# Ledger of designs, part 88: peptides against a protein of PDB entry 8HF1

Target 1, 320 residues: chain A of PDB entry 8HF1
Amino acid sequence: NVMLYATKPTEVMVSFPHQEQVLTVTRLISAEIEKFYVSLDLMNIGVQPIRRSKSLQCLRDPSKKSFVKQLFNDFLYQMKEYGIYAASIAIISLIVEFDIKRRQAETLSVKLMHRTALTLCEKIRHLLVQKLQDMTYDDDDDNVNTEEVIMNFSTPKVQRFLMSLKVSFADKDPKDICCLVFVERRYTCKCIYGLLLNYIQSTPELRNVLTPQFMVGRNNISPDFESVLERKWQKSAIQQFRDGNANLMICSSVLEEGIDVQACNHVFILDPVKTFNMYVQSKGRARTTEAKFVLFTADKEREKTIQQIYQYRKAHNDIA

## One batch from the design tools (peptide; made by RFdiffusion4, then SolubleMPNN)

Design b2_p16_3_s1 (from b2_p16_3, 7 letters changed)
Fold by OpenDDE base, seed 3:
Structure b2_p16_3_s1 (fold): chain B 320 residues (1-320), chain A 16 residues (1-16)
Amino acid sequence: as target 1 above (320 residues)
Amino acid sequence: EEIKELDIPGEIRPMR
């Protein structure tokens, strides 16, 4: 009986300075969203049917207004946590969603609400792109996707993440790489995916090394609300990662849903580990002999983060 | 085992 002692992954920390975003453009965008919320609250869109979700978790207000506010609040989170460059990618996802909802609107009032939200998203997109162009000589949108622009308009967390990928994977054989990147929110997966595509394309040492993909968790909301396109994308993304056609997978809390991803040699936790389950499930994917489990933390939270990981290690060893 | 810091060469750029 060869007890295959599963080699425990090496746990590594990456620290980054906490920077408060005191940018004029960020304040302007936040103020425009707040003004929009005041106008949105005054809109008469009629009575929306209350769908009782039987699951005890957060009553997502079935209001079409609550969904609009959620998307803008998620956008504000992306801008704060990842920076202006990531926000310029995130806003495109809002534009696409509000255009779909505008076309699917059953009433003129709901159609107008989604049109007003879409107009605000286009204004925000223009403000973000204009700010990215402050570093470019040419007004061409394609010139904003350089390594320099990405790094200068990204948070310290994102800068350290990109630098950690370069240090870990520069000039390696793509077949030797199986990397997972965990993020907290579903919308972050697509935003960080778009950022990584542009960064890899602008970084010669990574261009033929890393092939990213993203996977969003199934909404705990009924599978009936997942678009056929999202389900097809998720299946295709998982298959590409299994076949080795993609070697870096960006995931949200997908592991709680029993998605079978292969054993990886690198696991990056980009956002704070908030639960013991997230720690065990994400760490449990780093199964190769030299596997690395990389945690990102702000310098001010470093001690608290280390103590929390030691508590999770103890709790995991007491159950095992 | 103690959690070690990953040595990453380069400085953080100030956000503009």
Scores: peptide ipSAE 0.500, ipTM 0.947, DockQ to the pose 0.753
Fold by OpenDDE base, seed 2:
Structure b2_p16_3_s1 (fold): chain B 320 residues (1-320), chain A 16 residues (1-16)
Amino acid sequence: as target 1 above (320 residues)
Amino acid sequence: EEIKELDIPGEIRPMR
């Protein structure tokens, strides 16, 4: 039980300015999604057979419309929390999912619904890529994957995260690094992974130092939504991290599932710590003598976050 | 122990 180990990692904070910069492109994308929701609500797709999957929690909306809205709402969250660059990666996941759902559609109406969603995703992708290209001076160097582009199109939170990785790991031996990055949402793991790959490749001090992987929790995903490909990816990613072929792992809710990952020397909590259980489980992976537990917070929430962590420390010490 | 701020050199770029 992770709760029984009095792990004493050094707890460190990273603050970032809470700037809600609402970009014109973000407003346009949000308006296109809202317009699509109005159209989606008018679509008659018929009653889908309620396959009672035994997992009570996802009342599969018999209309499948709620799932479409969930994916776009998750995308809007990624765009808001992580920025345009992360959104350009996140939209690819939606494209893949809607294309799969379009191919698996049992009815023409459901197929058309997923096709319409896919068309919107392609439009959004073009708007995002066009915006990333606004920093490319030369028409010939369409490389939107530079450190400069990543930093300028990322939220202050993501900028501070990338800078914290550079400060923590620049020119270190890859063997001395065992890093976990915790995020709240499943889709954040994928988009932050893609962002990190591009950032590391564009950052000489990290290129041969960090090898990222990602894993998504199995239990929060009904087995019906886990593709065979995703399960293979998760097994491979975990194995690479155990074998030391990867030294940075992006995780969402993975520790709740009893996935045994090795003792780490760095644990980054990119999103707010919402529960005592999340605090104990994530902190319980920082088990090396010099382990760091790094928390990210908006400047406006810094004091509240500190007080919450002190309460969690006290509660953990009272049960340990 | 007090939670310390990580010293990170450099300025945050305004998101474009």
Scores: peptide ipSAE 0.507, ipTM 0.949, DockQ to the pose 0.789
Fold by OpenDDE base, seed 1:
Structure b2_p16_3_s1 (fold): chain B 320 residues (1-320), chain A 16 residues (1-16)
Amino acid sequence: as target 1 above (320 residues)
Amino acid sequence: EEIKELDIPGEIRPMR
């Protein structure tokens, strides 16, 4: 039980300027998604059979229009919170998911719905890649994966995150690193993982130092809806992290309740800490001597974040 | 203990 350990990691803050500017490409993509939602609402997909799971959790049927909208809304969130580069990776996850759903579609109407979503995703991917290529001389997709492109097309939060990794881990022994990165959303794990792979490969000081993995939270949605592939990936990723073959794990907040992970020396909270439970569980992973708990905050929210952390510290000390 | 800010050298690049 993570709450039982009086861990005293050093709490550190990383501030970043708030990004107010909405890029033209971001507006275009958002407008294309909104047009698609209008079209989607007009699509007759028929009455989808309510799979009554015995659990009162209304399993959102992933074949429904609401799930399609959720994926695009999660993409729009990632594009806003992490930037165009992260969005270019995030859109691939949508393409993969909609292609699987298109192949699994029991009806022509559902198949057409997922096909239309895929066509939009490919258009979005093209717009994002074309924008990343504005910094490249060559039309080759591999040339967009440089440190320079990643940094110029990432939000201030992501830039500060990458810089904090460089400062924290440059030229260190990989064996001395056990790092967790917490993000709010499940789908963010994949895009930040892909971004980190490309950044580490493009950063000589980190290339042989950091080996990232990601873990998406076990959906409390029945293990039946997780692909066998995703379950295998999660087990492999955790095992690699336990064995020290991976030394950085990106995980969503849903993992706080159940990952038996080793004591970490670094815990990065990339997204805002929303609950006391999240604070205690994530901080409770920083258990080594000299462990660091790193919080990311916008400059405008800095004081509010500090005050909230002091309240959580007090509440934790009153229970411990 | 006071939460210290991590000193990160370098400027944030404007998003293009």
Scores: peptide ipSAE 0.526, ipTM 0.952, DockQ to the pose 0.764
Fold by OpenDDE base, seed 5:
Structure b2_p16_3_s1 (fold): chain B 320 residues (1-320), chain A 16 residues (1-16)
Amino acid sequence: as target 1 above (320 residues)
Amino acid sequence: EEIKELDIPGEIRPMR
């Protein structure tokens, strides 16, 4: 029960220019994934055992091919919405997932399918890393994690997000910070977490100020697909945030989970607020005195976003 | 209250 105490956090907007230009590397990667989908559709993987678990997952992933396509579609979304630098981190999560699925494969055909997906992920990783290295003079992989590389290969949204963190938290006491960052998608939490670790490490004003963690909401994806490792990690991350060992938590839109986190003084909504419930639940975490609720919007959608938030405020006040 | 824009110093870098 998020008691609808009328928390009056200061609502603030951050606008960013819409990026219309598609990079050549992004087009190449998208074309390689589309070619892979054609090849994947032609693969004979045999009859998959129908896992009779009554969970809503039987409806979402009836095919091991559908799961493979979902992961690449989520990657394509992250590359588009967050940029090449974020994509270089996101691709590692696909590599790990497909390697696990390859090892767990009960048939040679399924093993080959996941191996082909891995080969594509490695090709994509090389294309992304090569593009990041175009700004580095030295072939040293550590040089790709500079503030300059992160900023130049991040979308305007991510650049404004990172800049907003610097403006909000530079040289502050870490004890005075309790920050939530909401993102739309599960896999974005880990991607933005990895990006933030590298950005904080490269930014002296934040290095000893922000300690990030991430939490993936338990989607209605049955507990059966949450790895034991992922559940342990979530429990540890929440505990570190409760204990003050972490002061910034990245979470997916946990619309359904009453995750009991403390009252926060900052709530960042990095992705568009799509529902009234998301607005109420996320805003309801900004409960401290002088709490800030920060919304990110494209310049083209700014007016529409403002009007939508005013409608949500009105609807919230009529219920509270 | 009106939603205020957060003043963020600096220009957005063009993606390369």
Scores: peptide ipSAE 0.512, ipTM 0.949, DockQ to the pose 0.752

Design b2_p16_3_s2 (from b2_p16_3, 6 letters changed)
Fold by OpenDDE base, seed 2:
Structure b2_p16_3_s2 (fold): chain B 320 residues (1-320), chain A 16 residues (1-16)
Amino acid sequence: as target 1 above (320 residues)
Amino acid sequence: EEIKELEIPGEILPMR
């Protein structure tokens, strides 16, 4: 039981300025998604056959429209919280998912709905890539993956996160690193993983030091919705991290799902700690000697975050 | 123990 081990990692904070400025490209993309939602609500896709498994009722919107809106809402969240560079990676995940759903469509109307969503994703991808190219002299898509482009098109939170990795791990032995990075949302794991691959490749001090992997939480709703590919990928990623072939793992709610991950020397909490359980479980992975537990907070929320962590420390010591 | 700030060298870049 992870709750019973009194782990004493060093708790450290990283503050970042709150991003209030909304970019013109972000407003344009949001407006295109809102126009698409109006068109989506007008689409007649018919009543989908309710496959009667009671557990699937919440995800099987008979219209399949709620799932499409959820993916675009998760994309908008990632663009807001992590920036344009992260959004350019996140949109690729939507393209892949809508292409799969388009091919699996049982009706022409559902196929057309997913095709329309895919066309919007391609337009959004073009707008994002064009914006990243504002810092490049050459039209080559490969030139957008530099440290400079990643930093300039990332939120203050992501900039401080990348800088904290550089400060923590520059020129270290890869074998001495066992790092967890916690994020709130499942789709953020893939987005931050892709961002880290490009950042590490562009940063000489980290290129041979950090090997990232990610884990998406098992959708608690049904193992039947996890693609065979996602399950194979999760097993491979966990195994690489256990074998030391990967030394940084991006996770969401993975610890609540009972995934056995080794003891780590670094735990980064990129998104706000919302629950005592998340605090105890994530902190409980920082078990090595000199382990660090790193919290990210906006400057305006710093005092509130510190007070909340002191309350969680007290509550944890009272039960340990 | 007090939660210490991680000293990170460098400025935050304005988002473009």
Scores: peptide ipSAE 0.521, ipTM 0.950, DockQ to the pose 0.737
Fold by OpenDDE base, seed 4:
Structure b2_p16_3_s2 (fold): chain B 320 residues (1-320), chain A 16 residues (1-16)
Amino acid sequence: as target 1 above (320 residues)
Amino acid sequence: EEIKELEIPGEILPMR
């Protein structure tokens, strides 16, 4: 029980300016997704036969339209919260998912729906890559994976996150690092993982220091939506982190489900701490001597965040 | 203990 350990990590804050600018490309992509939702609502997919083994979500959405909308809404969230560069990675995950669903389609109408979603994802990918290329002279997609491009097309939050990793871990021994990065959403884990791989590869001070992995939450809604590949990845990622072959783990609320992860010396909370349970569970992983618990906040929310953390500290001390 | 700000060198780049 993580609550039983009076862990006293050093709590530190990283503030970042709130991003108020809405880029033209972001508006265009949002408008294309909205147009797609109108077309999706007009699609007659029919009632799929109720298979006895279909998860509660398949029972709730016989058209599978809500799942398509969920993936695009999660993409829009990632584009807003993490920026255009992160969105260019996030869209690839949608492409993969819609191609799998297209191949698994039991009806021509469902196959067509996933094909239309896939076509939109490819259009969005081209718009994002074209925008990243505004800083490159070459039409090569690989030239967009530089530190400069990553930083210029990332939100202030992501810029401060990357800079905080550089300050915290530059030229350190990989064995002295056990880092957790908490994010709110399952899909963000993979997006930030891809961003970190490219950033670490482009940053000499981190290239041989940080080896990232990610954990995706169990899809509590359906074990059937957890691909055999995702389960294999999750088991392998946890094992690599336990064995010290990975020293940075990106995770969501999965650690609330009692996944046994070793004591860490760094815990980064990239997204807002929404609950007392999230605070206690995440902070309870920072168990080593001199462990750091790093909170990210917008400048506008700084005082509110500080007061919330003091309330959580008090509540935790009253239970301990 | 008071929550301290982590000192990070460098400026935030404007999003392009």
Scores: peptide ipSAE 0.522, ipTM 0.950, DockQ to the pose 0.732
Fold by OpenDDE base, seed 5:
Structure b2_p16_3_s2 (fold): chain B 320 residues (1-320), chain A 16 residues (1-16)
Amino acid sequence: as target 1 above (320 residues)
Amino acid sequence: EEIKELEIPGEILPMR
């Protein structure tokens, strides 16, 4: 038995400076969300009848206030980690979600809560778009999607990520590319997907080279709340990636379990590797000859990240 | 094997 030692992927690092500057618009948005939380806590939504539906979700938040706070906290995280441009895409996902929840509201009080959240999201969207327009001559929404605007309103992490894609894939044959991009959070997948679509369209060297898709893990908590649209999207996105119609897949760490995807030649870890399981499962997708496993780290955390990866590499070699 | 830095040309832009 020749153990075909699967050629271990080449592990490479991309470093980026830590962004310490908090923009005025980011402070204003954070303050508006905090003010909204105070108002939300004062809202009498009533005791929602505990629908005896056996689904674990009915048990977690009878007021649905924690879910609203979770979505805004995830938005604040994306704005901090990926920048204003990514936040302008992320806010659209909140608008869509709160409009759905507003329409599905069983009570007038819950309907009003989601309407108030939606009004705040529209205000945030206008603040973000107005800030992106600081670099444009014309008030047309299409002018905010240039390579220059994307780069200037993205964090150093996202800038280095986009530059790493350009260096890795410029003018290559699309069939020679099979790329995974791992992110920590579910909502980041869609945000980075939207950012990549606009960046690729604005970057001639990547236009017709990269075709991105995104995949979000199954919501194990309630298959009933997975919209028919989300399930159709997941199936279509996986199939496009299997068929080679998409050559870059953005996925969250929750996707490590149960996705049968082909062997990839590139795996990008955009967010910190927090667990040994994440390291093994993500690295285990880079199985082609000359496959690359690309790690992103802040300069301040570079040494700690390297040492952690060496520990994981050792532990993986002791099991394999 | 040592983890190598990926060489990326260009400067990081300050966030505006």
Scores: peptide ipSAE 0.517, ipTM 0.948, DockQ to the pose 0.749
Fold by OpenDDE base, seed 3:
Structure b2_p16_3_s2 (fold): chain B 320 residues (1-320), chain A 16 residues (1-16)
Amino acid sequence: as target 1 above (320 residues)
Amino acid sequence: EEIKELEIPGEILPMR
């Protein structure tokens, strides 16, 4: 019995300075969303059927208003955590979703609500694109997708992430790369995917090296709410990664127990590791002899992050 | 084993 000694991945850290976004454009966008929430609360959209979630206490906000607020709150989070460039990609996803919801609206009041949300998203998109154009001589939207623009309008976390990819993968054989990138939120997967497509296309050392894909974890709340399109996309994305047609996969959840993803040589944890389960399952994907497990942390939280990882290592060794 | 810092060449740009 050759005991396959599971080669433990090398754990490494990438530190970045915590910068508070004190930008006029981000304050203006936040203020416009807050004004919209006041107007949204005044909208009469009729009685929505309360889905019996067992948590009795959450406010009688019609599920349709709560969903609109959730999307804008997720957008504000992405703008704060990833920067203006990532926000310009994130807002397009809101535009697409609100246009679908506007077309599917059963009542005039619900149709008007989604139309008002869509109008706000178009205003936000214009403000973000105008800010990205401050570095370009030409008013062409295509000129905002340069390496320089991406780096200057990204948070220190995203800058260090992109630089870590360049250092790790520049001029390597695409076949030797099997990379996972873990993020906390579902919508972050698509946003970081769009950012990576533009960055890779603008970076010669990565154009023929990295082929990104994204996978959103299954919504454990109800498989019935996953669109047929989302399920098809997830299956296609996993298959492309298995076939080697994609060599970098962005994931919002730990790939459910039973998604057989190949042994990866790189695992990047872009957002904080919040649970022991996330640590074990993400680290357990780094299975090659020289596998790297890369953690991103703010400088201010570096010591707490290191202590937490040592606690997780101890707990993992006590179970194994 | 101690967690090592990944050395990344280049400066972080101030957010604009």
Scores: peptide ipSAE 0.509, ipTM 0.947, DockQ to the pose 0.750

